Peptides against a protein of PDB entry 3V4O. Designs and how they scored, part 85

Target 1, 234 residues: chain A of PDB entry 3V4O
Amino acid sequence: DQPLAKDKVALLIGNMNYREHPKLKAPLVDVYELTNLLRQLDFKVVSLLDLTEYEMRNAVDEFLLLLDKGVYGLLYYAGHGYENFGNSFMVPVDAPNPYRSENCLCVQNILKLMQEKETGLNVFLLDMCRKRNDYDDTIPILDALKVTANIVFGYATCQGAEAFEIQHSGLANGIFMKFLKDRLLEDKKITVLLDEVAEDMGKCHLTKGKQALEIRSSLSEKRALTDPIQGTEY

## One batch from the design tools (peptide; made by RFdiffusion4, then SolubleMPNN)

Design b2_p16_7_s1 (from b2_p16_7 with P1K R9F D10S S11P)
Fold by OpenDDE base, seed 2:
Formats: C-alpha cells, structure tokens, sequence
Structure b2_p16_7_s1 (fold): chain B 234 residues (1-234), chain A 16 residues (1-16)
C-alpha cells in the first residue's frame, strides 16, 4: 500500500556569509536547486539564507508549527557545523569564533520536537562538517527520543569528517548536493535513494577518502519524498 | 592532501 503524507513541509537553510568564519559559496546554489526539486515533489518549502542565531531559531520554530500528525518534515542545512557526542550543531552566521553549543542549533533537539508532532517522516539532510569542536566542552543532556521508526539522517560526510564544496569560478555545488539533485525526484524509499546517492558520490575523485555520505535511519515503512499528499490527486 | 579545488565547511578555529 502506498504511504500517504498528511502534508509535506521543508525548511532549507544555507549559511554562507559568516561574520567571524570563512565564507562559503555552495549553500546558495544548493538551497536553490533543492528548493526547486522539493517544490516539484509538492513540498511546502521555506528557503532561507544567511541566518543569525535568532533567525535560525525562529525559522525552526515556525517550521515546527507547520508540522502535525502524519506530516513529512524535511530539514536541510548547508553551512558550518560540528558534532559533539553524537549531537549535530548548525552554526549561525553571527556565531562567535570560537562558537559553542549555546551559539548553535542542535539538530537532535529539533528531532525531539518533531517527534512530539507525531510526524509521518522526519528527514534531515545535513551538509556540514561533523568534526569535534574542541572549544565546546559542554555535554548536552537530551531527553530520550521516542521509538517512531520514521527518522532519516543524510549526513554529507562521516562522523568526525569534513564536508566540502568545489572551488572554481562562478557558482558551485557542495559535493553532497551535486549528487543528491540527480536522484531526488526518484520514486524510491528515501533510504534507498540516499544509498544510491552515496554510491554516486563515492565515484567522485575529488573527495575519495575524504568525504562520504552517511545514512542513519530508523524507517520501518517504505516512505518516499514522492509520496502523495492525503486528499490530493496527482 | 585535499585538492585545492575543495573548500571545507569547517570554520577556521584557533589552534589548540
């Protein structure tokens, strides 16, 4: 039986123009391309660039308000980030140097809040580095997650590793989005889709041995981004 | 060694 989404909502954040950190280029193009693709999949997409901490927190709050029982929620982030003790932190453009957890948004906290909404699917696509931030010694205490079996993480890189963009004249994609965009519209279980992206990305000579897609999932149903919205005809 | 064509999404941090 075809799974149905009550609705499909995506928040896309691309941070490039950092105040106290190196500027990036890829998030601009990546957010744009992903926005176009997700809209073709009938997602309600909010795409934002260069968010301060306050703006990011507000955007996430507004995103959460759009979630409800059975809704597909997708959060995409491209920018600076780090991972401490299994927690992923997205870095706002106004973060200090060095930044700490209190300056950043914890993805796992967002997941917890999404679970409270009884969403049908929670997808995180995180195009950021996952290296340890040695300047942050805080060990966050998170509430236990529910066993919802509807969670998918697509990490642009492996634990403790870096994510990259291609530096050349003009606009360029991040490595992750370069391959993701070619498959995103396929009618496949999201984890299967990402696995194929991982294989494609593995053929990239530029990042071989440096960046590899990691898929972390607990998804007990064959849910795809192409799943129709309940009450709609296609 | 990483190719020069790559830019890391990691911020520059002070040395430890």
Amino acid sequence: as target 1 above (234 residues)
Amino acid sequence: KLPEALQSFSPELPPL
Scores: peptide ipSAE 0.205, ipTM 0.705, DockQ to the pose 0.578
Fold by OpenDDE base, seed 5:
Structure b2_p16_7_s1 (fold): chain B 234 residues (1-234), chain A 16 residues (1-16)
Amino acid sequence: as target 1 above (234 residues)
Amino acid sequence: KLPEALQSFSPELPPL
C-alpha cells in the first residue's frame, strides 16, 4: 500500500548575513532552489532568509502550528551551526561571538515538539557545520524522545566536521545542495534517496576527507517525499 | 565542474 501524508509542510531557513560571524553565500540560492523543488512535491513551503533569534523562534512556532497527525514535516537549515553532545544548534544571524546554546535553536527540541504533533514523517536537512562549540560546555537536558520510527536526519557533513560552500565569483550552491537537488524529486524512500546523494557527494574529489553526508534515521516505513497527500488526486 | 576552492561554514571564534 502506498503511504499517504495528511499534508506536507516545510520550513526552509537560510542564514548568511551574520552580524558577528563570517557571511555566507550559498544559503540564498540553496533555499530558492529547494523551495521550487519541494513545491513540485506539493509541499506547503515557508522560506525565510537571515533570521534573528526572535524571528527563528517565531518561524518554528508557526511551522509547528501547521503540523498535525499524519503530516509530513520537513525542516531545512543552511547557515552556521554546531553540535554539542549529539545536539544540533542552528545559529541566528544576530547571535553573539562567541555564541552559546541559549542564543541558538536546538534541532532536537524541535523534533520533540514535532513528535507531540503525531506527524507522519519528520525530515531534517541540516547544511551546517557539526564541530564542537568549545565556548559552551552546557549539556542540554532534553526530554526523552518518543519511539515514533519516523525520523530522518540528513547532515551535510559527518560528526565533528565542517560543511562547505563553493567559492565562486557569483552565487553558487553549497556542496550538500549541489547533489541533493539532482535527486530530490525521485520516488524513493527518503533514506534511500539520501544514500544515493551520499554516494554522489563521495565522488567529489574536492570534499574527500573533508565533508561526507551522514544519514541518521529511525524510519520503519517506506516513506518518500513524493508520497501523495490524502484526499488528493495527482 | 566544481570550482577548486571551498569556503567553510565554520564561524570565526575568538581564541579560548
Scores: peptide ipSAE 0.204, ipTM 0.720, DockQ to the pose 0.666; fails the geometry check
Fold by OpenDDE base, seed 3:
Structure b2_p16_7_s1 (fold): chain B 234 residues (1-234), chain A 16 residues (1-16)
Amino acid sequence: as target 1 above (234 residues)
Amino acid sequence: KLPEALQSFSPELPPL
């Protein structure tokens, strides 16, 4: 019946004030809004902005320490990024120009470490571009992932494509968060929820043919972000 | 509605 989470932990990273790359605006608002939503879902949320490589690695390490058997782990990232050979790389604010994989954090490596914690659910929400970085020809040799059937990737854009933010005077959302925030609190299997977000995004005339949500999942159970924490009374 | 102007999350890289 109703799946239970041992605990629910989220790490939210928004990088916008890059030193050697164009500055972004959306990550500021997106992280704050998502933080509020996830806290309503009883997530323990650590939200951080403008992290250097060192700070990002430390944040991930601390995040992993909070994970354990049955814990729901959610990693959200908004900022510059790229994808090479199916590996997603989050770009720290102090990354050089051009940057390489050694300057960035590989999401799939984080996933591997999360699997070792025997988490109940691993959710990655990546609001970043997925274009190939031609300046990095490194082929990461990653160990094979375990078959845990508890993985969900929400890519703000398709493979090889770009993610966008709305250019507004003042504060504005990224396209992904604009639609995600409207459904995030719904009591639905996370993949179903994201599918609905994808449909909503598809109705946006500004991003039609430009940005589309991609869901990549291996989720054998009806896990939702609304799942109650084990041992708690609701 | 949404403004037409969008900013990519892709950083500018030096020319090849």
Scores: peptide ipSAE 0.221, ipTM 0.719, DockQ to the pose 0.697; fails the geometry check
Fold by OpenDDE base, seed 1:
Structure b2_p16_7_s1 (fold): chain B 234 residues (1-234), chain A 16 residues (1-16)
Amino acid sequence: as target 1 above (234 residues)
Amino acid sequence: KLPEALQSFSPELPPL
């Protein structure tokens, strides 16, 4: 049986023009590319660039309002970030130097809130470095997550590693997006799709030993980004 | 020693 989504909603955030941190380039084109692809997949896509902490929190809140039982939710982030104790933190453009968890958005907190909406699928695509932030000594105590078996994380890089970009025709693209965009429209279980992306990325001699896609999932159903929206006629 | 995000390195990748 073909799984159906009640709706499909995506929030894409690309932070590049940081005030107190090195500026990035890839998030601009990566958000653009992913936006176009997800729209082809009938996602309702909100794409935002260069968000302050306040704006990011508001964007997430609005995103959550669009989620409901059976809705596919996808969060993409490209920008500065870090990972402490398995928790991923997205860094707003107005974050101080150094930044701490209180200045950032915790992805796992967002996941918890998504679970409360009883979504059909929760996909996180995190195009950020995953190095530990030694300036943040906070050990986050998160509420226990539910066992929903509908979660997929696509990390652009491995734990403790960095994500990279390449320059092409005057624009920079993240390595993750470079390979993801070639397969994103395929009608495959999302974890299978990401696995193929991982293999493609692994063939890149430039990133060998530097960047590798990590997939973390608990997905008990054959859910794909191509799954049709129930009750929708085109 | 701040955590870094995306970094530029090689200018171009060969086609797959």
Scores: peptide ipSAE 0.098, ipTM 0.617, DockQ to the pose 0.083

Design b2_p16_7_s2 (from b2_p16_7 with P1S R9F D10S S11P)
Fold by OpenDDE base, seed 3:
Structure b2_p16_7_s2 (fold): chain B 234 residues (1-234), chain A 16 residues (1-16)
Amino acid sequence: as target 1 above (234 residues)
Amino acid sequence: SLPEALQSFSPELPPL
């Protein structure tokens, strides 16, 4: 039986023009390209660039308001980030140097809130570093997640590792998006799709031993980004 | 072919 989405909503955030940290380039192109792809998949896409902490929190809140039972929610982030104790933190452009968790948005907190919406699918595509932030010794006390079996994390890099963008004179992609964009429209279970992206990335000589895609999922159904929206024939 | 130069998405932080 073909899984159906009640709706499909995506929030894409690309942070590049940091005030107190090195500027990035890839998020601009990556958000643009992913926006176009997700719209082809009939996602309602909100794409935002260079968000402050306040703006990011507001964007997430608005995103959550669009979620409901059976809705597919996708959060994409490209920018600076870190991971402490298994928690992923997205860094706003106005974050101080150094930053702490209180300055950042915790992805796992967002996931918890998405679960409360009884979504049909929760996809996180995190194009950020996952290195430990030694300037933040806070251990987040998060509520236990529900067992919803509809969660997919696509980490652009391994735990404790870095994500990279390609250096060009002009516009360039992050490594993750370079390979993701070639497969995103495929009608496959999202975990299978990401696995293929992982293999493609693994063939890149530039990132061998430096960056590898990590898939973390609890997905008991064959959910795909191509799944049709309920009540609409595609 | 891809260019060889890569930029990390990690910020530069002062020494601990």
Scores: peptide ipSAE 0.218, ipTM 0.718, DockQ to the pose 0.688; fails the geometry check
Fold by OpenDDE base, seed 2:
Structure b2_p16_7_s2 (fold): chain B 234 residues (1-234), chain A 16 residues (1-16)
Amino acid sequence: as target 1 above (234 residues)
Amino acid sequence: SLPEALQSFSPELPPL
């Protein structure tokens, strides 16, 4: 029996033009391509580029308002980031150098809030580095998560590792999106889909031993991004 | 084919 989504909502954030950090190129193209694909999957997509801390927080708040019981929520982020103590931090373009957790958005906090909405599926696609920020000694105190069995993390890289973009002939794409886009429309359980993406990425000679997709999931149902929205025909 | 270059998504931080 195919699961149904009450609705499907995605927030895509691509940060490139950092004020105090190196600029990136791939997030522009990656957000664009992912936007197109998710819209084909009938997601309501909000795509934003180069967000300040204030703008990112507002975007997340608005995203959360669109979530409700049974809604599929997808958060994609491409930009600078770090991971401390298992918590992923997305870096706004106006973050200071060095930045700290109070300057950034904690993904796990967003997850907590998504759980409160009783969503049908929570997908995080994080195209960012996961290295520890040695300039942030803050130990986060997070509320306990519920056991909702509807969570999928697709990390573009492994814990403690970096994510990369490829520049070729003046164009730049993230390694993760390069392979994700080829499979995203497939009618497969999202974790299975990501596993296949991981294998495809593993064939990339440029990032062997440097970047590998990590899938972290608690997904007890065969939920796919292709799942139909309740009350609609596909 | 043209050479490819990698750019890290890690920000540059001051040296420790």
Scores: peptide ipSAE 0.217, ipTM 0.720, DockQ to the pose 0.756; fails the geometry check
Fold by OpenDDE base, seed 5:
Structure b2_p16_7_s2 (fold): chain B 234 residues (1-234), chain A 16 residues (1-16)
Amino acid sequence: as target 1 above (234 residues)
Amino acid sequence: SLPEALQSFSPELPPL
């Protein structure tokens, strides 16, 4: 039996023009490329660039309002970020230097809220660094996650490591998106798809020993981004 | 050192 989604909704955020941090290039191209691909997969896609903290929080709130029972939710982020104690933090463009957790959006908090919506699938694609922020001593006290067995994290890099973009004439792609885009439309379980992306990335000479895709999943069903939407909404 | 062809997504933080 083919798994079905009630709906498919994606929020894509690309932050590049930071006020107090180095500017990036890849998020621009990567968000647009991913937007096109996800729309081909019949996702309702909201793509936003260079969000302040306030704008990011609002975007997440609006995204959550689109989620409901059985809906596939996908959050993509490209930009500066950090990971403390297993919690991923997305950095808004107006974040101070140094930034702390109160200036950033915690992905795991978003996951908690997505679980409350009883989504069919929660996918996080995080194209950000995962180095510890030594200026943030906050230990997040998160509510216990539900056991929903429908969670997939695709980290562009492994724990404690950095994510990279390729320098090019006015255009740059993140290493993660470089390989993800080639497989995203494949009709495969999302964890299998990401595993293949990981293998492709592993063959890249530029990032060998520097950046490796990490897949963290609790997915008990064969769910794919290609899964059809129930009813006439498809 | 990283190749010139790569740029890290890591922000530059001031010294502690």
Scores: peptide ipSAE 0.183, ipTM 0.710, DockQ to the pose 0.579; fails the geometry check
Fold by OpenDDE base, seed 1:
Structure b2_p16_7_s2 (fold): chain B 234 residues (1-234), chain A 16 residues (1-16)
Amino acid sequence: as target 1 above (234 residues)
Amino acid sequence: SLPEALQSFSPELPPL
């Protein structure tokens, strides 16, 4: 029996025009492509580009307000980031150089808040570097997460590694989105789908030894992004 | 037919 979503909501953030850090290009195209795909999957999608810390926090707050029991929540981020002690930090465009955790948004904190909403599925797609930020010596004390068994992390790269975009004169996808977009519409358990994306990415000669998809999940149900919304006719 | 140049999503930070 196929699980149903009460609703499906996605927040997509692409940061590229940083004030104090190198500018990126891929987030623009990646957010656009993912927006179109998720809308085809009947997600309610909010797509935002180049957010300051204040704007990012507001966007996340608004996103959380749309979540409720049984709702599928998907957060996509493309931009600069880092990972310290297993915590992922998304870097706003107005972050200082160097930035610290207080300047950034912690994904695990967002997850905690999503769990409080009793969501049906929590998907994080993080197209950012996971390199440690040595300028941030803060050891985060995280509240214990609930055992909800509905969490999926798709990291564009491995722990301690970097994510990349293709240097092209024109618009081009990041490596992660290049492969994700080809499979995102498939009716498969989200972890299976991401695993296939990982295999596809692994065949890319440009990123061999540099970037590999990592999947972390505790998803105990066969939930897919294609799952129908309750009360809707298909 | 992809270009063989990549840009990291990691900002270059000054030395510690």
Scores: peptide ipSAE 0.184, ipTM 0.705, DockQ to the pose 0.721; fails the geometry check

Design b2_p16_7_s3 (from b2_p16_7, 5 letters changed)
Fold by OpenDDE base, seed 2:
Structure b2_p16_7_s3 (fold): chain B 234 residues (1-234), chain A 16 residues (1-16)
Amino acid sequence: as target 1 above (234 residues)
Amino acid sequence: AAPEALQSFSPELPPL
């Protein structure tokens, strides 16, 4: 009994060149590497770099238009971010300093909209910090999520912690992507795959006690990124 | 191998 995807669509966002915040390096390489891997998995991949708030919102809207019943949706983000009250906020490159939730994109709001599309799988890979933003006192009122049992979050770091990039000889990769890329093509349930990535990351001496992968999932089926698209023979 | 350095994805916020 092989699960099938109606289609597979990914939106990858890498924000590096912030106007009012420190610049990053890793998102460029990380988005590139992930793009290549997901394309090998027959994902339709839209990869974007250095998005303003307006551009990010538009990209998400367009991404949502590609989602439908049984479609696998994957959202990857690498950049600055924060987490308040369990809500993850992706920071656009034009965000002010300090930024607030109104300047950012809430991942959980995107999840709600993905659920409305009756997707087959919703995967979020968030390579961002998860520290609280004390300058944002807004308590987001989120609509109740449906019970779809098809949700996977891969957080590059644990709650309240930071995500890091490694710089070596002028090149930089995110810690998360460094390990994710080695396993992404494996034909395994996505949560199992991420668990193995977590173990690999845990062996990294550079991030011991600083960064650990968190997997948060409600996935009742053996869904994998390798699952074939309906009507497609592999 | 050359030494590796870490950079946080945390933005610099003004002090509270």
Scores: peptide ipSAE 0.236, ipTM 0.731, DockQ to the pose 0.768; fails the geometry check
Fold by OpenDDE base, seed 5:
Formats: sequence, C-alpha cells, structure tokens
Structure b2_p16_7_s3 (fold): chain B 234 residues (1-234), chain A 16 residues (1-16)
Amino acid sequence: as target 1 above (234 residues)
Amino acid sequence: AAPEALQSFSPELPPL
C-alpha cells in the first residue's frame, strides 16, 4: 500500500550574512531552488534567510505548530554549524565569536519536539560543517528520543568534516544542493534517494577527500517525499 | 567556464 502523508510541511533556513563570522553565498540560491522543488512535491514551504537566534527559535516554534500526527516534516539548514558529542548546532547570524551551544539551535532538540507531534516522517537536511567547537565544552543532556522509526538525516558532510560551497563568477550552489536538486523529485524511498545523491557526490573531483554525504536513518517504512497527501486526488 | 573553487562553511574562530 502507498504510504500517505496527512500533510507535508518544510522549514528552510539559509544563513549567510553573519555579523561576527565569514559571510556565505550558497544559502541564497540553495534555499530558493529547494523551495521550488518542494512546492512541486506539494509541501507547504516556509523559506527564511539570515535569521537571528530569536528569529530562528520563533521560526522553529511556528514550524512545530504546523506538525501533527502523520504530517511529514522537513527541516533544511544551510549556514555555519558545528557538532559536539553527536549533537548538531545551527548558528544564527547574530551569534558571537566564538559561539556556544546557548547561542545556537540544537537539531536533536527539534527532533524531540517533532516526535512529540507524532509526525509521519522527520527529515533533516543539514548543509553545514560538522567540526567540533573547542570553545564549547558543554555536554548536552538531551531527553531520550522515542523509537518512532521515521527519522532521516542527510548531512552534507561526514562527522568532523567541513561542508563547502562552489565559488565562480556568479552565485552557485553549495556542494550538497548541487547534487540533491537533480534527484529530489524522484519517487523513491528518501534514504534510497539520498544514497544515490551520495554516489553522485562521490564522483565529483572537487570534493574527493574533502566532503562526503552521510545518511543517518531509522526509517522502517517506504516513505518518499513524493508520497501523496491524504484526501488529495491525483 | 571559469574554474570552480571551494569555500568552506567553517567559521574563523579566534585562536585557543
């Protein structure tokens, strides 16, 4: 039987104009292109750029209000970030230098809140670095996650590594989005789709030995971004 | 086409 979504909601955040950190370019184009693709997949998409800590927290809160039982939730982030002890932190544009976990948004905390909504699918696409932040020795004490078997992480890079954007005469994609956009509309289980994206990235000479896609999932059902919304006629 | 270069998303942090 074809899996059904009660609804499909996406929050896309692209941070590039940092106050105390190097500016980025790719998030502008990446958020725009991903927005158009997800809308073709009948997602309700909220796309935001250059969010402060306060604005990011509010955006996440509003996103969570749209989630309910059986809803597909997708969070995309492009910007600065770090990973400490397996926890991913998204860095707001107003974060100090150096930043700490208290200045950032923990992805695993967002996942916990999404699980409480009894979502049908939780997808995180994280286009950020995953290096350790040596200025933050805080060990996050996170509540144990529920066993929902509906979680997919697509990390633009492997643990402890960096994510990159392409520089040329104009605006260009980040490396992750360059390959993701070519396959995102395919009717495949989301983990299979991301695995194919990983193979495509692996063939790129620019990123060999520098950046590799990591897929982390607990997905027990054949869920795809193309899954129809319940009550819709196709 | 202009040669492509890579820029890291890594922030510049002060020395430890």
Scores: peptide ipSAE 0.230, ipTM 0.729, DockQ to the pose 0.776; fails the geometry check
Fold by OpenDDE base, seed 3:
Structure b2_p16_7_s3 (fold): chain B 234 residues (1-234), chain A 16 residues (1-16)
Amino acid sequence: as target 1 above (234 residues)
Amino acid sequence: AAPEALQSFSPELPPL
């Protein structure tokens, strides 16, 4: 039987114009392109750029309010980030240099809150670096995750590595979005789709040995971004 | 055509 979503909601955040860190370019076009693609997939999409810590927290709170039992939730982030002890931290544009976890948003905390909503699918697409932040020695005490078997992480890069954007002429995609956009509309299980993106990225001469997509999932059902919304006739 | 370059999403941090 075709899996159904109660609804499909996405929050897209692209941070570029950092106050105390190098500016980025790709998040602008990446968020734009992903927005258009997800809307074609009937997602309700909120797309935001250059968020402060306060604005990011508010955006996440509002996003969580749209989640409910059976809803597909997708969080995309493009910007600076780091990973400490398996926890992913998104860096707001007003973060200090150096920043700590208290200045950032922990993705795993968001996941915990999404699980409480009994969502049908939780997808995180994280286009950020995963290097350790040596200025943050805090070991976060996170609440234990539930066993929901509906979680997919698409990391633009592998553990301890960096994510990159392409600079050619003017605005260009990040490496992750460059390949993701070509497959996102395919009617495939999301983990299969991401695996194909990983293979495509692996053929890129620019990032061989520098950036590789990592998929971390616990997805026991064939869930796709193309899954129809319940009550809609497709 | 200008060669493509890569920009890291890693911030520049002060030395430890």
Scores: peptide ipSAE 0.236, ipTM 0.726, DockQ to the pose 0.829
Fold by OpenDDE base, seed 1:
Structure b2_p16_7_s3 (fold): chain B 234 residues (1-234), chain A 16 residues (1-16)
Amino acid sequence: as target 1 above (234 residues)
Amino acid sequence: AAPEALQSFSPELPPL
């Protein structure tokens, strides 16, 4: 009775070296560690760093080409971002200051396109800030999403809040990845797994009252990242 | 050891 994936595909984007915005460090480590973990879970992983708007759009397009009926799709993003009216925007490294929606990639638009592929599971792990961008006055009118009941959002922080990385002399994870990496390989429904990550994060004194994981899902089936690929012998 | 500090993933935006 265990759900099967037709295939498992992940796109990981870490943006750090912004041209017009503060540079980040955590996305480098986070992408590398997540890549390793997802490969252990038999995901086909494309990991990219420091993408321009053009490159990000191309990467998403290529990712979408790998999606099909029953495929598990996972999009991870670490970098600058914002949220306006419930829409999450990933900021490319060449985004102007200030940036607007036309300079960024809307996650909900990507979700819409993933739904058109009839995927088995759509997972978004967004390690970005979710503060309102007051310089973006665009009210996006998006097409209504389909009711697919296979969507999971793991937001590194709450709506209107910030996501953080730990400042060390060396390389360190973002707060989200620090806890996610410890549980990612567990054979649990993805929403249950993320809930446990949220609890672990909640125990961190460093981010108490500053950052908390938010899970938004409509996942009606017991799907896990550990689900085997259909037709594959293990 | 120096206390750990946090860096926000939020860019600094100019004043409105």
Scores: peptide ipSAE 0.229, ipTM 0.723, DockQ to the pose 0.822; fails the geometry check

